Peptides against a protein of PDB entry 7C96. Designs and how they scored, part 32

Target 1, 73 residues: chain A of PDB entry 7C96
Amino acid sequence: PVIPDDFRCPISLELMKDPVIVSTGQTYERTCIEKWLQAGHGTCPKTQQTLTSTVLTPNYVLRSLIAQWCEAN

## One batch from the design tools (peptide; made by RFdiffusion4, then SolubleMPNN)

Design b2_p15_6_s4 (from b2_p15_6, 9 letters changed)
Fold by OpenDDE base, seed 1:
Formats: structure tokens, sequence, C-alpha cells
Structure b2_p15_6_s4 (fold): chain B 73 residues (1-73), chain A 15 residues (1-15)
């Protein structure tokens, strides 16, 4: 079935496997955002806001929700 | 290309 927008990475547009939250509150697939940061960017891909931190926080709640969705679909 | 277009291209490359 159709993947909920909230479960898709804004960069890859694919179902997230390891979602992480950036300082702006947006969530991305870890590998995608890491590549973005490693490329020297200091902004949020989606919002273009400057990141106050490059720390990536695992979004365990979303990860769980995605897992539940995958189980049901 | 606008900044938005550039960012879109980058997103495509990061997929």
Amino acid sequence: as target 1 above (73 residues)
Amino acid sequence: LSVEEILQRIKELLK
C-alpha cells in the first residue's frame, strides 16, 4: 500500500529504516542526512534553516510506528 | 538554477 508521507525520508522519499531528528525538528533517514552533513552543509535540507547542532537524535517513536505499519502491511 | 532547484538535485543524488 501507499507509504504515509510521515514515514518517508524527505531526501530519499523512501520508507525510513533509521530515522533521526535534526536540530530543526525534521526527521530524515540517518544515511541521507549524514551524507548531506559530510558534504559540508550546515542547513536542514527540507526547511533550509541553519542547524544549531549537527547531533542526530534517533527517532525511536517513529521507528516503532513504521515497524508497526510494516507489520500490518 | 534556483537554490531550491539545487537542493532538489542534491536530494536526488543522496537517494
Scores: peptide ipSAE 0.076, ipTM 0.647, DockQ to the pose 0.114
Fold by OpenDDE base, seed 5:
Structure b2_p15_6_s4 (fold): chain B 73 residues (1-73), chain A 15 residues (1-15)
Amino acid sequence: as target 1 above (73 residues)
Amino acid sequence: LSVEEILQRIKELLK
């Protein structure tokens, strides 16, 4: 089945396993965004906006929704 | 994904 766009990481294009929210409100797979930040980048990959914080907040709701989708498909 | 691969994906994303 087709993976809903909201469930795929904008970078990896794969179903997210550990979705995290950056300061701009965009959600990415943790490993993807961490590598981006560790490489010295301080912008949101999708929007190019400067991140006001490098704190990554787990998107628990999305994680749950993805898990439910996987169970049904 | 490597950093290089991430950069490439971002380029595509920004199109």
Scores: peptide ipSAE 0.477, ipTM 0.879, DockQ to the pose 0.779
Fold by OpenDDE base, seed 2:
Structure b2_p15_6_s4 (fold): chain B 73 residues (1-73), chain A 15 residues (1-15)
Amino acid sequence: as target 1 above (73 residues)
Amino acid sequence: LSVEEILQRIKELLK
């Protein structure tokens, strides 16, 4: 089955397992964005905007939606 | 993914 674009990490292009939201509102797989930040980058990969915070907020709604999709497919 | 791979993916994403 075709994975909805919103369920795939913009970086890994894979179905997200632990989606997190950055300060710009974009969502990424936690491991991907953490490596990006740890490498010294302070911008949002997708939008190129400067991050106002390095805090990563779990996207529980998306996580639930992905889980529901996986159960059905 | 390594950092290098992430950087490459971002470059592709921004094309």
Scores: peptide ipSAE 0.453, ipTM 0.870, DockQ to the pose 0.790
Fold by OpenDDE base, seed 4:
Structure b2_p15_6_s4 (fold): chain B 73 residues (1-73), chain A 15 residues (1-15)
Amino acid sequence: as target 1 above (73 residues)
Amino acid sequence: LSVEEILQRIKELLK
């Protein structure tokens, strides 16, 4: 079935397994955003806004929603 | 470039 856009990482375009939220409120796959930050970038890939923090917050709600979706589909 | 095109480019850079 069609994967909901909100369940796919903006970078990998794949179903997220470990979604994390950046300071701008956007969510990405952890490994993708970590590589972006490690490359020396301090902006949000999708919005291009400057990150006020490099802290990555696990999006547990989204992780749960994705898991539920996978079970149903 | 559209946001989608930019993101696609980012994907290529991070693969």
Scores: peptide ipSAE 0.074, ipTM 0.666, DockQ to the pose 0.104

Design b2_p15_7_s1 (from b2_p15_7, 4 letters changed)
Fold by OpenDDE base, seed 1:
Structure b2_p15_7_s1 (fold): chain B 73 residues (1-73), chain A 15 residues (1-15)
Amino acid sequence: as target 1 above (73 residues)
Amino acid sequence: DEELIKRAEELYNSS
C-alpha cells in the first residue's frame, strides 16, 4: 500500500520510525534532521525558517499513528 | 549520510 505523505520524512521520503518536531513545527526522521544540524545548518529544510531552538521533540502521536497504520497494512 | 544531506539541501532549495 501507498505510504501516507504525512508519515514520510520530508528528507528521506521514507516511513518515519523516530519522528521529531523542530521549532518550526515540521516533523522529520530524527536521524535525518540531526545530520542536517550536525552539518552546521540552523534552518528548517522544509520551510527555510531559522530554527529558534535545536531541541528535537519526539512526535509520539505521529509515531503511534504510523504504528497503527503499519499494523493494518 | 552524504545522500541524506544532499536530499535535505535539495528540499531546502526547492521548497
Scores: peptide ipSAE 0.699, ipTM 0.926, DockQ to the pose 0.926
Fold by OpenDDE base, seed 3:
Structure b2_p15_7_s1 (fold): chain B 73 residues (1-73), chain A 15 residues (1-15)
Amino acid sequence: as target 1 above (73 residues)
Amino acid sequence: DEELIKRAEELYNSS
């Protein structure tokens, strides 16, 4: 089945397993955004905005929605 | 993973 766009990481384009929210409100797969930050970048890949914080907040709601979708498909 | 960094850079430059 077709994976909903909101469930795909903007970077890897794969179904997210550990979605995290950055300061701009965008959500990415943890591994992907951590690699970007570790490479020395302080911007949001999707919006190009400067991150006000490098704190990554787990997107529990999205994780739950993805789990429900995976269970049904 | 150079591939993921490459994808992130492509995303950044796509706007």
Scores: peptide ipSAE 0.701, ipTM 0.925, DockQ to the pose 0.917
Fold by OpenDDE base, seed 2:
Structure b2_p15_7_s1 (fold): chain B 73 residues (1-73), chain A 15 residues (1-15)
Amino acid sequence: as target 1 above (73 residues)
Amino acid sequence: DEELIKRAEELYNSS
């Protein structure tokens, strides 16, 4: 089955397992965005906007939706 | 790991 685009990390292009939201509102796989930040970047890869914070907020809703989709497919 | 950075850079530069 085709994975919904919203369930794929913009960086890895794979199904997200631990989706997190950055200050710009974009969601990424935790591992992917952490590596980007650790590399010294302070911008959002998708929007190029400067991050107002490096805090990563778990996207529990998306995590649940992905889990439900995986169970059905 | 470097592959993910490259992908992130590609995303950044393509948008």
Scores: peptide ipSAE 0.700, ipTM 0.925, DockQ to the pose 0.933
Fold by OpenDDE base, seed 4:
Structure b2_p15_7_s1 (fold): chain B 73 residues (1-73), chain A 15 residues (1-15)
Amino acid sequence: as target 1 above (73 residues)
Amino acid sequence: DEELIKRAEELYNSS
């Protein structure tokens, strides 16, 4: 089955397991974006916008949708 | 993981 684009991390291109939202509203796999931030970057990889905060908010809705999709496929 | 950083940089520079 084809994985929906919205379920793939923009960085790893893999199905997200722990999706988090950055200040720009983009969602990434937690591990991927944390490594980016730890490397000293303060921008959103997808939009190049400067992050107004380094807080990562769990995307519980998306996590649930992905889980439901995995159960059905 | 250097691979993930490289992929993130590629995304940043290509979009």
Scores: peptide ipSAE 0.698, ipTM 0.926, DockQ to the pose 0.953

Design b2_p15_7_s2 (from b2_p15_7 with I4L T6K H13N)
Fold by OpenDDE base, seed 2:
Formats: structure tokens, C-alpha cells, sequence
Structure b2_p15_7_s2 (fold): chain B 73 residues (1-73), chain A 15 residues (1-15)
């Protein structure tokens, strides 16, 4: 089955397992965005906006939706 | 992982 675009990480293009929200509101796979930040970048890859914070917030709603989708497919 | 960094840079430069 086709994976919904919203369930894929913008960086890895794979189904997210640990989705996190950055300060711009975009969601990425934790591992992907952490590597970007650790490389010294302070911007959002998707929007190019400067991050106001490097705090990564777990996207629990999306995690749940993805889990439900995986169970059904 | 250079591959993920490259993908992120590609996303940054092409979006």
C-alpha cells in the first residue's frame, strides 16, 4: 500500500518511527533532524526558516496515526 | 551519516 506523504520524513523519505516537531512546526524523523542540527545548522530543512529553538517535541498524535496505519496495512 | 546530511541539504536547497 502507498504510504501517506504526511507519514514520511521530509529528509529520509521513509515512514517515520519517532516523529518530532521543530520550532517551525515541521515534523521530521528524530534521527534525521538531530544529524542536521549536530552538523551545525540552525535552520529548518523544509522551510529554510531559522529555528527559534533546537528543542525537538515528540509528535505523539502523528506517532499514533502512523501506528494505526501500520496495524491496518 | 553523510547520506542523511546530503538529503537534508538537498531538501534545503531545492525547496
Amino acid sequence: as target 1 above (73 residues)
Amino acid sequence: DDELIKRAEELYNSS
Scores: peptide ipSAE 0.707, ipTM 0.923, DockQ to the pose 0.951
Fold by OpenDDE base, seed 1:
Structure b2_p15_7_s2 (fold): chain B 73 residues (1-73), chain A 15 residues (1-15)
Amino acid sequence: as target 1 above (73 residues)
Amino acid sequence: DDELIKRAEELYNSS
């Protein structure tokens, strides 16, 4: 089945397993965005905005939605 | 690893 766009990481383009929200409100797979940050970038890949914080907030709602989708498909 | 960074850079430069 086709994976909904909202469930795909903007970077890996794969189904997110550990989605996290950055300061700009965009959600990425944790490993993807951490690698980006560790590479010395302080911007949001999707919006190009400067991150006001490097704190990554787990997107538990999205994780649950993805789990539900996976269970049904 | 390098692939993910490359994808992130492509996203940054094209979004």
Scores: peptide ipSAE 0.708, ipTM 0.923, DockQ to the pose 0.944
Fold by OpenDDE base, seed 3:
Structure b2_p15_7_s2 (fold): chain B 73 residues (1-73), chain A 15 residues (1-15)
Amino acid sequence: as target 1 above (73 residues)
Amino acid sequence: DDELIKRAEELYNSS
């Protein structure tokens, strides 16, 4: 089955398992965005906007939707 | 993982 675009990490292009929201509102796989931040970047890869915070908020709704999709497919 | 950083950089530079 075709994976919905919203379920893919913009960086890894893979199905997200631990999606997190950055300050710009974009969602990434936790591992991917943490590596980006650890590399010294303070910007959002997708929007190029400067992050107002480096806090990563778990996207629980998306996590649940992805889990449900995986279970059904 | 250099591959993920490369992908992130490509994403950043593509838009």
Scores: peptide ipSAE 0.709, ipTM 0.923, DockQ to the pose 0.928
Fold by OpenDDE base, seed 4:
Structure b2_p15_7_s2 (fold): chain B 73 residues (1-73), chain A 15 residues (1-15)
Amino acid sequence: as target 1 above (73 residues)
Amino acid sequence: DDELIKRAEELYNSS
């Protein structure tokens, strides 16, 4: 089945397993965005906006939605 | 993983 675009990480383009929200409101796979930050970048890859914080907030709602989708497909 | 960094850079530069 076709994976909904909102369930794919903008970086890896794969189904997210541990989605996290950055300060700009965009969601990425944790491992992907952590690698970006560790490389010394302080911007949001998708929006190019400067991050006001490097805190990564788990997107529990999205994780649940993805899990439900996977169970049904 | 150099591939993920490369993809992130491509995403950043595609705007």
Scores: peptide ipSAE 0.707, ipTM 0.922, DockQ to the pose 0.923

Design b2_p15_7_s3 (from b2_p15_7, 7 letters changed)
Fold by OpenDDE base, seed 2:
Structure b2_p15_7_s3 (fold): chain B 73 residues (1-73), chain A 15 residues (1-15)
Amino acid sequence: as target 1 above (73 residues)
Amino acid sequence: DEELIERAKKLYEES
C-alpha cells in the first residue's frame, strides 16, 4: 500500500520506526538525523534552518500513528 | 525542497 508522506523520513524516504523531532519542529528517523549531525551539520535538512539545539525529542504520537497504520495495512 | 532532500539523501547513503 501507499505510505502516507507524513510517515516517511524526509532523508531516507522510508517508513519511520523511531521518529524524532528536531528544534525546528521537523521529524526524521533517529538514525538518519543522528548521522547528519555527526557529519558536522548544524542545520535542519528539510528547512535549512540553524538548529538551536541538537536535542532529539521522540515523536510518540507519530510513532503510534505509524504503528496503527502498519497493523491495518 | 527537492534539492534539499536529495542533498540529505546523499549524505545518508554515504554515512
Scores: peptide ipSAE 0.272, ipTM 0.807, DockQ to the pose 0.154
Fold by OpenDDE base, seed 3:
Structure b2_p15_7_s3 (fold): chain B 73 residues (1-73), chain A 15 residues (1-15)
Amino acid sequence: as target 1 above (73 residues)
Amino acid sequence: DEELIERAKKLYEES
């Protein structure tokens, strides 16, 4: 079935497995955003806002929602 | 927005 937009990583466009939140509040797949950061970028890919921190916070709520969706589909 | 995402995707695919 069609994957809800909120469940897809903005970068990979795939269902997120390890969603993390960046300082701008946007959520990405961990591996995707880490590669972006490792490449020397200091902005949010989605918004181009400057990241105030490179800390990545696990989005447990979204992870749970994705799990529930996967169980139902 | 879309342009930025494409740039990010390109970087991801190349890395």
Scores: peptide ipSAE 0.261, ipTM 0.807, DockQ to the pose 0.155
Fold by OpenDDE base, seed 1:
Structure b2_p15_7_s3 (fold): chain B 73 residues (1-73), chain A 15 residues (1-15)
Amino acid sequence: as target 1 above (73 residues)
Amino acid sequence: DEELIERAKKLYEES
C-alpha cells in the first residue's frame, strides 16, 4: 500500500519510525535531522528557515498514527 | 510539495 505523505520523512522519503518536530514545526525522522544538524547545518531542510532551536520534540501523535496505519496495512 | 521534498533529500545527501 502507498504510504501517506504525512508519514514519510522529508529527507529519507521513508516511513518514519521516530518522528521529531523541529522549531519550524516540520517533522523529520530523528536520525536524519540529527545527522543534518551534526553536519553543522542550522536550517530546516524543507523550508530553509533558520532554526531558532536545535531541540527535537518527539511527535508522539504522528508516531501513534503511523503505528495504527502499519497495523491496518 | 514534491519539489521541496526532493530538495530536502538532496540537501541531506550533499551534507
Scores: peptide ipSAE 0.237, ipTM 0.802, DockQ to the pose 0.159
Fold by OpenDDE base, seed 4:
Structure b2_p15_7_s3 (fold): chain B 73 residues (1-73), chain A 15 residues (1-15)
Amino acid sequence: as target 1 above (73 residues)
Amino acid sequence: DEELIERAKKLYEES
């Protein structure tokens, strides 16, 4: 089935397993955004906005929604 | 993972 766009990581383009929210409000797969940050980048890949923090907040709601979708599809 | 970094860069450039 077609994966909803909101469930895909903007970087990997794959279904997110561990979605995290950055300071700009965008959500990415944890592994992807961590690698981006580790490479020395301090901006949001999608919006190009400067990150006010490098803290990554788990998107538990989205994680649950994705899990439910996977169970149904 | 260089592939992921490159894709991120492309996303950055295209946004």
Scores: peptide ipSAE 0.303, ipTM 0.830, DockQ to the pose 0.977

Design b2_p15_7_s4 (from b2_p15_7, 5 letters changed)
Fold by OpenDDE base, seed 4:
Structure b2_p15_7_s4 (fold): chain B 73 residues (1-73), chain A 15 residues (1-15)
Amino acid sequence: as target 1 above (73 residues)
Amino acid sequence: DDELIERAEKLYNES
């Protein structure tokens, strides 16, 4: 079935397994955004905004929604 | 991983 766009990482374009929220409010797969930050970037890939923090917050709600979708499809 | 960095850079430049 077609994966909802909100469930895909903007970077990998794959179904997210460990979604995290950056300071701009965008959500990415943890592995993808961590590699971006480790490469020395301090911006949000999607919005180009400067990150006010490098803290990554787990998106538990989205993780649950994705899990539920996977069970049903 | 160069592939993921490349994808992130592409996203950044095309957004």
Scores: peptide ipSAE 0.700, ipTM 0.923, DockQ to the pose 0.950
Fold by OpenDDE base, seed 2:
Structure b2_p15_7_s4 (fold): chain B 73 residues (1-73), chain A 15 residues (1-15)
Amino acid sequence: as target 1 above (73 residues)
Amino acid sequence: DDELIERAEKLYNES
C-alpha cells in the first residue's frame, strides 16, 4: 500500500515509528533527528531554521494515526 | 548512521 507522505520521515523517507516534533514544528523520526543533532547541527533539516531548543516532543497524535493506518493496511 | 546524516544534509541543501 502507498504510505501517506505525512507518515514518512523527511530524512529517512520511511514510515515513522517514533515521531518527534522539533522547535520549528517539523516532525521527524526520533533516531534520525537525534543523529543530526549529535553530529553538531543546530538547524532543522527541512526548513534550515535554527532550532531555538533541542527538546524533542513526541508527536502522539501522528503516532496514533500511523498506528491506525498500519492496522488497516 | 552516515547514511542518515547524508540524507539529512541532502534535505537541508535541497529543500
Scores: peptide ipSAE 0.699, ipTM 0.922, DockQ to the pose 0.946
Fold by OpenDDE base, seed 1:
Structure b2_p15_7_s4 (fold): chain B 73 residues (1-73), chain A 15 residues (1-15)
Amino acid sequence: as target 1 above (73 residues)
Amino acid sequence: DDELIERAEKLYNES
């Protein structure tokens, strides 16, 4: 079945396994955004906004929704 | 992975 857009990482375009929220409120796959930050970038790829923090917050709600979807499909 | 960085850069420039 077609994967909902909200469940895909904006960078990898794959189903997220470890979604994290950046300071701008956007969610990415942890591995993807960490690579971006480690490359020396301090901006949000999706919004181009400067990140006020490099803290990555696990998006447990989305993780749960994805798990539920995977279980049903 | 260079591919992921490339995708991120593309997203940054096109979003």
Scores: peptide ipSAE 0.701, ipTM 0.923, DockQ to the pose 0.941
Fold by OpenDDE base, seed 3:
Structure b2_p15_7_s4 (fold): chain B 73 residues (1-73), chain A 15 residues (1-15)
Amino acid sequence: as target 1 above (73 residues)
Amino acid sequence: DDELIERAEKLYNES
């Protein structure tokens, strides 16, 4: 089945396994955004906004929704 | 992974 857009990482375009929220409110796969940050970038790939923090917050709600979708499909 | 960085850069430039 087709993966809902909201469940795909904006970078990898794959189903997120460990979704994390950046300071701008955008959600990415942890490994993807960490690689971006480690490369020396301090901006949000999707919005181009400067990140006020490099803290990555787990998106538990989205993780649960993805799990439910995977179970049903 | 250079591919992921490339994709992130593409996303950055397209937005």
Scores: peptide ipSAE 0.702, ipTM 0.923, DockQ to the pose 0.952

Design b2_p15_8_s1 (from b2_p15_8, 8 letters changed)
Fold by OpenDDE base, seed 2:
Structure b2_p15_8_s1 (fold): chain B 73 residues (1-73), chain A 15 residues (1-15)
Amino acid sequence: as target 1 above (73 residues)
Amino acid sequence: KEAAIEERLAEFAAR
């Protein structure tokens, strides 16, 4: 079925496997946001806000929710 | 798929 929007990476538009939270609170697929940062960008792709930190925090709650959804669908 | 991601990244960078 249709993948919930909250489960899709804003960059890849695919179901997230390793979701991480940036300083602005937005969540992306780890590999996608890392590529963005490695390219020298210091902003949040979705909101265009300046990142106060380049630290990426694993979104374990979302990862679990996605896993549960995948098991049921 | 990697090409698609690169394209999306470019779109965001163009903003």
Scores: peptide ipSAE 0.702, ipTM 0.928, DockQ to the pose 0.856
Fold by OpenDDE base, seed 4:
Structure b2_p15_8_s1 (fold): chain B 73 residues (1-73), chain A 15 residues (1-15)
Amino acid sequence: as target 1 above (73 residues)
Amino acid sequence: KEAAIEERLAEFAAR
């Protein structure tokens, strides 16, 4: 089935397993955004906005929604 | 798959 856009990481384009929220409010797969940050980038890949913080907040709600979707599909 | 991710990261970095 077609994976909802909101469930796919903007970087990997794959279904997220460990979604995290950056300071801009965008969500990415943890490993993907960590690679981006480790490469020395300080912006949000999707929006190009400067990150006000490098803190990554787990998106537990989305994680749960994705899990529910996977169970149904 | 990892190579694809690296390619995507490069695409974003090019913007």
Scores: peptide ipSAE 0.702, ipTM 0.928, DockQ to the pose 0.859
Fold by OpenDDE base, seed 3:
Structure b2_p15_8_s1 (fold): chain B 73 residues (1-73), chain A 15 residues (1-15)
Amino acid sequence: as target 1 above (73 residues)
Amino acid sequence: KEAAIEERLAEFAAR
């Protein structure tokens, strides 16, 4: 079935395996956002807002929801 | 698919 948009990384467009939250509240696949940051960018890819921090917070709730969806589909 | 990710990163950087 179709993967819910909220479960797909805005960068890779794939189902997230290790979703992380940036300072703007947006969620990305860890590897994707790390590549973005390593390239020297200091903004949120989706919103273009300046990141107040480069700390990446694991989105455990979303990870769980994705796992549940995968089990059911 | 790594190439696709690089392409997307470039698209975002171009905005």
Scores: peptide ipSAE 0.701, ipTM 0.927, DockQ to the pose 0.861
Fold by OpenDDE base, seed 1:
Structure b2_p15_8_s1 (fold): chain B 73 residues (1-73), chain A 15 residues (1-15)
Amino acid sequence: as target 1 above (73 residues)
Amino acid sequence: KEAAIEERLAEFAAR
């Protein structure tokens, strides 16, 4: 079935396995956003807003929702 | 797949 847009990483376009939230509130796959930051970028890929912090917060709620979706589909 | 991700990252960086 079609993967909900909110469950896909804006970068990889794949179902997220380890979703993390950046300072702008956007969520990405951890490995993807880490590559972005390691490349020297200080902005949010999707919104282009400057990140006020490089801290990545695990999105446990989304991770759970994705798991539930996968079980049903 | 890894190559595809690198390509996407490049696309975002080019904006």
Scores: peptide ipSAE 0.704, ipTM 0.928, DockQ to the pose 0.847

Design b2_p15_8_s2 (from b2_p15_8, 9 letters changed)
Fold by OpenDDE base, seed 3:
Structure b2_p15_8_s2 (fold): chain B 73 residues (1-73), chain A 15 residues (1-15)
Amino acid sequence: as target 1 above (73 residues)
Amino acid sequence: KEEKIEKNMEEFAAK
């Protein structure tokens, strides 16, 4: 089935399993954004905005929505 | 799949 765009990581393009929110409000798969940061980048991949923080906040709501979608599909 | 992710990251970095 077609994965909703909002459920796919902008980097991996795959269904997110551990979605996290960066300072710009964009959500990515944890492992992907961590690799991006480890590569020395200090910007949001999708928006190119400078990250005001490297703190990654779990997106539990999205995680739940994805789980519900997976159950139905 | 790791190669795909790496390539996409490079594309983002190029912007």
Scores: peptide ipSAE 0.555, ipTM 0.909, DockQ to the pose 0.957
Fold by OpenDDE base, seed 1:
Structure b2_p15_8_s2 (fold): chain B 73 residues (1-73), chain A 15 residues (1-15)
Amino acid sequence: as target 1 above (73 residues)
Amino acid sequence: KEEKIEKNMEEFAAK
């Protein structure tokens, strides 16, 4: 079935496996956002807002929701 | 897929 937009990484466009939240509140696949940061960018890919922190916070709620969706589909 | 990801990242960087 069609993957819900909220479950797809804005960068990979794939179902997120390890979703993390950046300082702007947007969520990305960990590996994708890390590559973005390593490339020298200090902004949020989707919003272009400057990141106030490079700390990546695991989005456990979303991870659980995705797991539930995968179980049902 | 990696190529696709890289291309999309470039699109974000171009905004």
Scores: peptide ipSAE 0.543, ipTM 0.908, DockQ to the pose 0.959
Fold by OpenDDE base, seed 2:
Structure b2_p15_8_s2 (fold): chain B 73 residues (1-73), chain A 15 residues (1-15)
Amino acid sequence: as target 1 above (73 residues)
Amino acid sequence: KEEKIEKNMEEFAAK
């Protein structure tokens, strides 16, 4: 089945397992965005906006939606 | 797989 675009990490292009939200509101796979930050980048990969914080907030709603989708597909 | 991620990151950084 086709994976909904909203369920794919902009970096890995794969189904997210541990989605996290950055300060710009965009969601990425935790491991991917952490690697991006560790590489010295201080911007949001998708929007190029400067991150006001490096805090990563778990996107529990999306995580749940993805889990439900996986169970059905 | 990891190479794909790295390449995509480079593309984002180049924008």
Scores: peptide ipSAE 0.547, ipTM 0.908, DockQ to the pose 0.956
Fold by OpenDDE base, seed 4:
Structure b2_p15_8_s2 (fold): chain B 73 residues (1-73), chain A 15 residues (1-15)
Amino acid sequence: as target 1 above (73 residues)
Amino acid sequence: KEEKIEKNMEEFAAK
């Protein structure tokens, strides 16, 4: 079935496996946002806002919801 | 898929 938009990474456009939250509150696939930061960017891809921190916080709740969705579909 | 991700990142960087 169709993957919910909230479960897709804005960069990969695919179902997230290791979702992380950036300082702006947006969530991305860990590998995608890490590549973005390593490329020298200091902004949030989706909002264009400057990141106040490069800390990536695991979105455990979303990770669990995605896992549950995968089991049901 | 890797190429697709790279292309999309470039699109974000261009905005």
Scores: peptide ipSAE 0.548, ipTM 0.908, DockQ to the pose 0.951

